# Ledger of designs, part 78: peptides against a protein of PDB entry 1IK9

Target 1, 211 residues: chain A of PDB entry 1IK9
Amino acid sequence: MERKISRIHLVSEPSITHFLQVSWEKTLESGFVITLTDGHSAWTGTVSESEISQEADDMAMEKGKYVGELRKALLSGAGPADVYTFNFSKESCYFFFEKNLKDVSFRLGSFNLEKVENPAEVIRELICYCLDTIAENQAKNEHLQKENERLLRDWNDVQGRFEKCVSAKEALETDLYKRFILVLNEKKTKIRSLHNKLLNAAQEREKDIKQ
Target 2, 207 residues: chain A of PDB entry 1IK9 as posed
Amino acid sequence: MERKISRIHLVSEPSITHFLQVSWEKTLESGFVITLTDGHSAWTGTVSESEISQEADDMAMEKGKYVGELRKALLSADVYTFNFSKESAYFFFEKNLKDVSFRLGSFNLEKVENPAEVIRELIAYALDTIAENQAKNEHLQKENERLLRDWNDVQGRFEKAVSAKEALETDLYKRFILVLNEKKTKIRSLHNKLLNAAQEREKDIKQ
Target 3, 195 residues: chain B of PDB entry 1IK9 as posed
Amino acid sequence: MERKISRIHLVSEPSITHFLQVSWEKTLESGFVITLTDGHSAWTGTVSESEISQEADDMAMEKGKYVGELRKALLSVYTFNFSKESAYFFFEKNLKDVSFRLGSFNLEKVENPAEVIRELIAYALDTIAENQAKNEHLQKENERLLRDWNDVQGRFEKAVSAKEALETDLYKRFILVLNEKKTKIRSLHNKLLNA

## One batch from the design tools (peptide; made by RFdiffusion4, then SolubleMPNN)

Design b2_p13_7_s1 (from b2_p13_7, 6 letters changed)
Fold by OpenDDE base, seed 2:
Structure b2_p13_7_s1 (fold): chain B 211 residues (1-211), chain C 211 residues (1-211), chain A 13 residues (1-13)
Amino acid sequence: as target 1 above (211 residues)
Amino acid sequence: as target 1 above (211 residues)
Amino acid sequence: SWEEEERKELEEL
């Protein structure tokens, strides 16, 4: 079961924040239970998949698009742009909501709600769910925070190893070239020495032939 | 202003979840406002810093330790170990709570609460605060999740650069040694050739002397 | 021998 609670303003009672709870199984398309409360009274209704399908058909709206509009209206509450207007009659228990566009407002849906006999129980359960959601979200936040700290440590460790590897590569190249130059210079010196000995031996032989 | 809402069970009404709201400025030690609700009625009281100090003195408890116990009792609700017992009389509006240890229970504090005339407003505000807290925590969770994904990408990038650096260091060493061996072998071959020429010249001179 | 010097120079590298 999934649930969302939103605050809404009713056109009939704009000064009193109402709370709209929607609960559903797996998908909003499969139907839902709607609960309205003002913190004193509560009203509940069940909307079937068949009613959602019929409302979509009556609106000539594709079902997935209609459910997408229901999701925005009922789960977001009065979003930051007052795009959705909510109406409720306590006398008829009739709840309806409209989408307000620049040039047109249209009814998106309507529900008959029943007054709950024990509103305090519904309100307590709603508060319990809010507190549970807060606790779960806090635990998730603490977990993500610890994971961020772990990832940052791991990044710093690899970064430090990378910097050491770069420096070690440059040092290796420099050291190998220095060692190679030393050995190469020694071999060049030995070649020069042997060449001079050959020249001297040739000069001595030329002297011995001249007597 | 800081606030915490907890669920509690009253000894007088164990079947009805009550909600205990505590609100304070900066520190719980400076005093707080306590609100109790059952989802229908609400009761509120104000506890001053002077009353907290007096309760600590009357208990012969160090103030910081006492405030630490208040924080556990009033902000954690009935923690997982039922260490705190809550009592409330609707008739006297007297609220008190006890700490239950293995061998002793003692009263930790008591408050006179006043019945709120408009409990629905208190309940609505409490639900609003819960919904705001959920929204804030969700935004923080989404931020931390995106940051985790960033840190993981950055770690993978540095790790890949590090692995390339390690491989490049090993390749550099191997390539430099191969190149150096080629040059060194050329010099060694030239030394051997010059040495053989010197030996041949010495042998020819020894023949010329015997002749 | 010249070979022993060459071997020593290779072992010192």
Scores: peptide ipSAE 0.026, ipTM 0.842, DockQ to the pose 0.128; fails the geometry check
Fold by OpenDDE base, seed 1:
Structure b2_p13_7_s1 (fold): chain B 211 residues (1-211), chain C 211 residues (1-211), chain A 13 residues (1-13)
Amino acid sequence: as target 1 above (211 residues)
Amino acid sequence: as target 1 above (211 residues)
Amino acid sequence: SWEEEERKELEEL
């Protein structure tokens, strides 16, 4: 089961932060359990897949688009854009929410909730879930931090090996050319010496023919 | 101000999860505000640096060690070891906690709390803090994940460059030696040809002298 | 081979 708790403001109680918990199995489209609390009272309702489908039909909205709007309204919390307005009557236990679009507000959905007899238990469980989520996220952060430190060490190791390989390649090329030039110069000197000996021998032979 | 919320069990109410909030400025040693809640009622007290010092003295414990034990008891939550036992009387508003060491239990500290008149406000603020902490930790997780992906890409890039550098070094050495050998062979062939011409010229001169 | 000798001469230089 997936769960999201969001802070919301009710139009009737704008000074009192309310918490909207939505719990669902795999997909919000399959239905969900909604819980509203003000930290003293709690109200819960179950919304079925059939009710979601009916609300989409009543709105003349494609179901996937409607579920997408439900997800934005109910799971994203009150973002800075106040695009969603939440209404709840504690007397009727009727919860509804509207989407505000410039000059047009329209009802996005409505749910009948029931007042929870033991709100303290629901509130405690909600706080437990928040604390468990914090602990899980902290453990994940610590793991990701250690992995970052590992990857940075591995990067520095390979970078240092790469720089050594570049320098060693340049040094090798320079050294091989220097050594080759030395050997080549010796062979050139031997060739020059042999050519001079041939020229001298030819000149002496020309002298011996001329007596 | 730093804050920690922990789940605790009271000896008097072991079936009801309580939440212990501790808030402090920079160091727990400078004093702290403690809030206890069961999700319906809340109790708050302020513990001064002087009270912490007095409790340490009464225990005949070094202050830094005592503050270290307070940090473990009050900020770590109920770890699996049940090393800390929490007691609270709703009637007297007296909160105390004990450290359990095999055959010895000793009182680690005690605080007078006051019942909060508006517990719903304290509970709402506590839930808000949990939700804000979840959001901050999620944003940090997303950042660390992106950084991991960056570091992994950077590692793969340098690794691929390093492997290319190694292969290019080996190929360079092999190619340079092959080219050098070819040039040296041409020089050796020229030396051999010149030596043969010198030998022939010497033999012809010896024939001309014998004539 | 004479190639190995010249390689050794290059290594010894």
Scores: peptide ipSAE 0.024, ipTM 0.843, DockQ to the pose 0.127
Fold by OpenDDE base, seed 5:
Structure b2_p13_7_s1 (fold): chain B 211 residues (1-211), chain C 211 residues (1-211), chain A 13 residues (1-13)
Amino acid sequence: as target 1 above (211 residues)
Amino acid sequence: as target 1 above (211 residues)
Amino acid sequence: SWEEEERKELEEL
């Protein structure tokens, strides 16, 4: 079961924050339970899949689009643009909501609610759910924070190893070239010495022939 | 202002979850406002810094330790060990709580509360605070999740660069040694050739003298 | 320099 609680304003009581709880199984399309409270009284109704289908048909709206509008209306609360307006009669227990667009306003849905006999129990359960959700989200935040700190350490460690690898590559290249030049210069010196000995031997032989 | 809401059980009403809201400025030691509700009625009291000091003195407890116990009792709710018990009389509006240890139970504090005239407003505000806290924690969770995903990508990128650097270092070393060996072998071959020419010239000179 | 000639000989290998 999924649950969402939102703040709404009733057209009849705009100064009193109401809370709209919606609970459903997997998909809002399969039906939902709606609970309205003002912190003193509560009202609950069950909306079936058949009622959702009927409301979509009565509106001549595609069901998936209608469910998308229900989700925005009932799970977001009144967004900052008052695109959705909520109406409730405490006398008739009739709840309905409208979508307000620039050029068109229309009723999106209507529900018969029943007054809860023990509203305090519903309110307590709602507060419990909020407190549990806070605790779960706090635990998740603490976990994610620790994970971030771990990942940052791991990144710094690899970065430091990478920088050392770059420096070690440059140092290796430089060292190998220096060592190689030394060995080559020794070999070049030995070649020059042997060439000079060969030239001297040839010059001596040419002197011995010329007596 | 800081706020904490916890679930508690009253000794008089153990089957009904009560909510204990504590609000304070910076430190609990400077005083706090306590609100108790059962989802229908609410009671509020203000506890001053002087009352906290007096309760600590009456208990012969060091103030910092006493404030530490208040924090555990009032901000944690009843922990899983029922170490703290809460008592409230709706008739007298007298709230007190006890610390239960294995060998000693003692009253930790007591407050006179006042019945709130409009409990629905207090309950609505409490639910609003819970919903705001949920939204803030959700936004923080989404931020931390995105940060984790970023850090993981950054780690993978640096790790891949590091592995390439290691491989490039090994390849460079191997390549330089191969090139160096080739050049050195050429110089060694030239040295051997010059030595052989010098030996032959010496042998020819020795033949010419014997002739 | 002789070092540059040696590097060039090594690069040309």
Scores: peptide ipSAE 0.022, ipTM 0.842, DockQ to the pose 0.136
Fold by OpenDDE base, seed 3:
Structure b2_p13_7_s1 (fold): chain B 211 residues (1-211), chain C 211 residues (1-211), chain A 13 residues (1-13)
Amino acid sequence: as target 1 above (211 residues)
Amino acid sequence: as target 1 above (211 residues)
Amino acid sequence: SWEEEERKELEEL
């Protein structure tokens, strides 16, 4: 089961932050349980997949688009754009919300809620869920931080090996050319020596012919 | 101001999770505000730096060690070892906690709390803080994830460049040797040709002398 | 081979 808790403000009680919990199985489309609280009272309702489908049909909206709007309204909280307005009557336990566009407002959905007999238990469970989520997120954060530190070490190791490889390639080329020049100069010296011996032999032969 | 919320169980109410909020300025040693709630009622007290110092003295404990024990008791919640036992009287508003060792239990601290007139506001603020902490931790986790992905890309780039550098070094060595052998073989051929010319000149001279 | 001798002459330098 997935869960999201959001802060909302009710039109009737704009000074009191309310909390909207939505719980669902895998997808919001399959239905959800909605819980509203002001930190003293709590109200809960169940919304079925059939109700979601019916509301989409009544709105002449494609189901996936409608569920997308429900997700924005109910799971985001009031985004900074106040595009969604929430209304609740504590007397009738009727919850409804509107989407506010520049020139048009329309009711996006409505739910009948029931007042919870033991709101303290619902509030405690909600706080427990928040604390569990904090602990999980902290553990994930510490893991990601350690992984970042590992990746940075690995990057520095490979970078240092790469720089050494570049320098070693340049050094190898320079060394091989130096060695080659030495061997080549030895062979050139031998060629010069043999040429001089040939010239001397020719001069001696010219002397022997002249007796 | 720093804050920590922990789950605790009271000895008198072991079936009801309570929440212990501690708020402080930079260090717990400078004093703190403690708030206890069961999701319906709330109780608050202030503990001064002087009270913390006095309790450390009364226990004959070094202040830093005592504050370290307070931090474990009040900020960790009941760790999985149940080393700390929490007691609260809703009648007297007296809160005290004990450290339980194998053969010895002792009172670690005690506080007078006051019942909050509007517990719903304290509970709402506590839930707000939890939701803010969740949002901050989520944003931090998303940032660390993006940074991990960056570091992994950078590592893969350098690794690929390093492998290419290694292969290029081996290829360079092989190519240079091949080129050197070609030039040296040309010089060796010239040396052989000059040796043959010297041998022929010696044979011709020996014929001219016999002539 | 001539290549091995010449490689050896380059290694001995």
Scores: peptide ipSAE 0.024, ipTM 0.842, DockQ to the pose 0.133; fails the geometry check

Design b2_p13_7_s2 (from b2_p13_7, 4 letters changed)
Fold by OpenDDE base, seed 3:
Structure b2_p13_7_s2 (fold): chain B 211 residues (1-211), chain C 211 residues (1-211), chain A 13 residues (1-13)
Amino acid sequence: as target 1 above (211 residues)
Amino acid sequence: as target 1 above (211 residues)
Amino acid sequence: SFFEEERKELEEL
């Protein structure tokens, strides 16, 4: 089961932060349980997949698009744009919310809630969930930080090896050319020596012919 | 101001999770505000730096060591070892906690709390803090994840360059030797040709002398 | 080494 807790403000009680918990199985489309609390009282309702489908049909909205709007309204909290207005009557236990556009407001959804007999238990469970989520997120943060530090070390190691490889390539080329020039110069010297011996032999033969 | 919320179980109410909020300025040693709640009622007390110092002296414990024990008791929650036992009387508003060792239990600290008149406000603020902490930790997680993905890309780029550098070094060495062999073989051929010319000139001279 | 062999061959020549 997945869940999301968000802060909302009710039109009737704008000074009191309310908390909206939505819980669902895999997808919000399959239905959800909604819980509202003010930190003293709590109210819960269940919304079925059939109710979600019916509301989409009543709005002449494609189901996936409607569920997308529900997700924005109920799971994001009041986004910074106050595009969603929340209303709740503690007397009727009727919860409804509207989408406010520039020129049009329309009711996006409505739910009958029931007052919870033991709100303290619901509130304790909600706080427990928040604390568990904090602990999990902290552990994940520590893991990601350690992985980041590992990746940085690995990058530095490979970078240092790469720089050494570049330098070693240049050094190799330079060394090979130097050694080659030495051997080549020895061969050139031997060629010159042999040419001089040939010239001398020719001059001696010309002298011997001249007696 | 820093704060930590932990789950605790009271000896008198082991079936009901309580929440212990501790809030402080920079260090727990400077004093703290403690808030206890069961999700319906809340109790708050203030502990001064002087009270912490006095409790350390009464225990004949070094202040930093005592604050270290307070930090374990009050900020970690009941660790999995149940080394700390929490007691609270709703009648007297007296909170005390013990450290349980194998052969010895001792009182680590005690505080007078006051019942909060509007517990719902304290509970709402506590939930708000949990939600803010979740949001901050999520944003940090997303940032660390993006950074890890960047570091992985950077590592893969350098690794690929390094492998290319290694292969290019080996290829360079092989190519240079092949080219050197060609030039040296030309020089060797020239040397052999000059030696043969010298041998022929010597044989011709020996014929001319016999003539 | 390659270069040492090339030197020896030069001395024999």
Scores: peptide ipSAE 0.184, ipTM 0.851, DockQ to the pose 0.815
Fold by OpenDDE base, seed 5:
Structure b2_p13_7_s2 (fold): chain B 211 residues (1-211), chain C 211 residues (1-211), chain A 13 residues (1-13)
Amino acid sequence: as target 1 above (211 residues)
Amino acid sequence: as target 1 above (211 residues)
Amino acid sequence: SFFEEERKELEEL
């Protein structure tokens, strides 16, 4: 089961933070349980897939688009700057919400809730879920932090090896050319010496013919 | 202000999860506000630095060691396998807790609490703090995840450059030796040719002297 | 080394 808890403000009680819990299986489209609390009382309603389909039809809205609007309204609270307004009558247990656009406001949906007999149990379970979520997120943060530290060490190691490899390539090229020049110069010196010996031998032979 | 919320079980009500909130400034040693709730009622007490010092003296325990035990008891709940037991009388508003060791159990501390007139406000604020902490931890998780993905890309880039540098070093060495061999072989061929010319000239001169 | 062998061959020549 997936769950999201949001804080909302009711139009009837704008000074009192309420909490809206939505619980669903896999997709919000397949139905959900909605729970409202003010920290003293709680109200719960079950919304079926058939009710979601009926609300979409009554609005003349495509079901996937309607579920997308439900997700924005019910899972994110008011959103940025009062995009969604929430209304609840404690007398009738009727919950409804509106989407406020620049030029148009419209009712997005409505649900009948039932007052919970033991609101303390619902509130305790909600706090437990929050504490579990905090613990899970902390464990994930610690894991990601350790992984970041590992990746940074591994990057620094490879970077240092790369810089050493670049320097070693340049040093190798320089050393090979120096050694090659030495051997090549020795061969050039031997060639010059042999040429001079041939010239001298030719001059001596020309002298021996001339007696 | 720092805060920690823990779930605890009271010896008097072992089936009902209670929540223990501790709030403090910088260090727990300087004093704290303790709040207990069952999701319906709330009780609050303020513990001063002087009370912490007095409790440490009454226990004949060093203050830093005592504060270390307070931190383990009050900020982590029961800990692993009932290391700390919590007791609360709703009638006297007396809260006390014990440390259970293998061979010894002892009272670690005690506080007088006061019943909160508006427990719903305390519960709402506690839920708000949990939701804020979840949002902060989620934002941190998303940041760390993006940073991990960045570091992994950067590592793969440097690793690929390093492997190319290694291969380029080996290829450079091989190519330089091939080119050097060609030039040296030309010089060796010229030396051999000049030696043969000198030997032929010496043989011709020896023939001319015998003639 | 390659270069030491190439020097030795030059001395033998």
Scores: peptide ipSAE 0.184, ipTM 0.851, DockQ to the pose 0.798
Fold by OpenDDE base, seed 2:
Structure b2_p13_7_s2 (fold): chain B 211 residues (1-211), chain C 211 residues (1-211), chain A 13 residues (1-13)
Amino acid sequence: as target 1 above (211 residues)
Amino acid sequence: as target 1 above (211 residues)
Amino acid sequence: SFFEEERKELEEL
C-alpha cells in the first residue's frame, strides 16, 4: 500500500487547512481510498478502478493522462501554482476538484465521501504515518550521509594514490635517464680510449717502417 | 525554534496513541512548550528555565544530566524499551512521567497542562509541521542521492585515471629499458670491434719482429 | 640492477 498526505484549501473554508490523504495499491489507476480531515472531523471515500476508467471516458481523456492529472491534483495538494481547486460540502459530503488553466477551468473528478464516526482514530493514524515517514526518511538521510562521507574518503584515497603515481612516473623517467647517461658515457669513454690506442699503434708501425 | 513530536502511551489510556509535542528555543534547558493530543483534544503547558533548574535541584541531579533525561523522555517518546512511563489526568490536566529502571521507578518531571479551546487548530498545525518536515527531509534525501551519484562518478573517473597511470608507468619502464638496451648493445659491439682490431694489430707486429 | 650489470661488463672488457 502506498499513501500520500497533502495540504489543501477548500473553496468553502479557505482559512482552514485541510489534509487530503490518498492511499492505493501499487498504482493509482487500480483505485484508491481518499480521506479528508480538518483536524476535527474526517471523511472517507473509495474510488474504484472502474470509476477512474469511467471518469476518463466521460472526459474523453486517455486513461494514463487522466491518472496523471489525478496524481498531480490529489498527491501534490495545492501545488505552488494553485492549478487545482478543491471543493467540499460537509452537508452532502460531496468532494470535487477542478483544474484551472488560464482560459478554462474543468472538473477533474468528484467523490462522495462518508463522515467518519471516529475522526480521532483517523487523525491519530495519519499523524502516526507522518511520524513513521519522518523516521524512515531520517534513517535514509543518515545512511546517505555516511555513504557520502565514505565515498569522499575513498575518492581522496584514490586521488592521493593517483598523484603519487604521476609523481612516481616522472621520477622514474628522470632517474632512468640519469642512470642511462652514466652507463652510456662510460661506454663512450671506453670507445674513445680504444680508438686512441689504435691510432697510436698505427703511428708506431709507420715509424718502424721508415730506417 | 526547534520542535519534536513523538508518540506516547498514557498509563490511563494505553489503547489510544497520544502525541507529545515539545518546542523550544535553541536548547531544551532554556525552557520549552509541551503539547499533548489524542487527535481530538489538546493540552498545552509552558515549562520555564527556572522550573527545569528547580526540578533538577529537587531531584539532586546535575542540570545537564537532568536535561539529558528530559530530552530522552520527551523527545524520543516511548522508546523501544518502555523506559519512560507517561501519565495524564484529563480532569486535573496534570501530566507526569517516570523513568523505569529494573529496581526503581522515579518521577522525572511533571507539568500542569491547560486544555486548548481549539484543538483542531493545534492538530492542523502539528500535521502541517509533519508534512513540512517530510518535504524538507525528502528534498535533503534527493540532494544527498544526487551528491552520492556525483561522488561515485568522480571516484570512478579518478580510479580509471589511476589504473591508466599505473599501466603507463610500467609501459614507460619497459619501453625505456628496451630503447636503452638497443643503444648500449651498439656501443658494446663497437667496443668489441675496436678491441679485436687492437689484438690483430699486436699479433701482426709480433710476426714482423720474428720475421 | 640492469645498470650495475652493464657497468660490470665494461670492467671485464
Scores: peptide ipSAE 0.185, ipTM 0.852, DockQ to the pose 0.758
Fold by OpenDDE base, seed 1:
Structure b2_p13_7_s2 (fold): chain B 211 residues (1-211), chain C 211 residues (1-211), chain A 13 residues (1-13)
Amino acid sequence: as target 1 above (211 residues)
Amino acid sequence: as target 1 above (211 residues)
Amino acid sequence: SFFEEERKELEEL
């Protein structure tokens, strides 16, 4: 089961932060359990897939689009503060919410809730869920931080090896060319020496023929 | 101000999860505000630096060690389940906690609390803090995840450049030696050709002198 | 080394 707790403001009690818990199985479209609390009282209702479908039909909205709006209203927490307006009557236990557009407000959904007999138990469980979520997120943060530190070390190690490889390649090329030029120049000198000896021998032969 | 909420079990009410909030300025040693709630009632007390010092003295414990034990008891949440035992009387509003060692339990600290007149406000604020902490931790997780993905890309890029550098170094060395051998072999062939011409010229001169 | 061998061959020539 997935769960989201959001802070909401009721039109009737704008000075009192309320908490809206929504719990669902895999998808919000399959239905959900809604719990509202003011930290003293709690109210719960179950919304079925059929009720979601009926509300979408009553709105003449495509079901996937409607569920998308429900997800924004009920799960997004503080969206831009004023897009969704929540209403709840403690007397009727009727909960409804509206989407506010520039020139048009429309009811997005409505649910009958029931007052919880033991609100303290619901509130304790809600706080437990928040604390467990904090602990899980902290453990994930610590893991990701350690992984970042590992990846940074691994990057620095490869970067240092790469820089050494570049320098070693340049040094190798320079050294090989220097050594090659030395050997090549020695070969050129030997060629020149042999050529000069051959020219001298030819000149001496021409002198010997001329007595 | 720093704050930590922990789940605790009271010896008097072991079936009811209680929440212990501790709030402090920079260091727990400078004093703290403690809030206890069962999700219906709340109790608050302020513990001064002088009270912490007095409790340490009464225990004949060094203050830094005592504050270290307070931090473990009050801030560590669920340590190993049974090391710290919490007691609270709703009638006297007296809160005390014990450290359980193998053969010895001792009182680690005690605080007089006051019943909060509006517990719903304290509970709402506590839930707000939990939700804000979840949101902050989620944002940090998303940031760390994006940074991990960046560092992994950067590592792969440098690794790929390094492997190319290694291969290019080996290819360069092989190619340079191949080219050098070709040029040197041409020079060696020219040297051998000139040497043979010199030997032939010397043999012809020796024939002309014997003539 | 390759270069030492190439030098030695030049002296023998």
Scores: peptide ipSAE 0.186, ipTM 0.852, DockQ to the pose 0.787

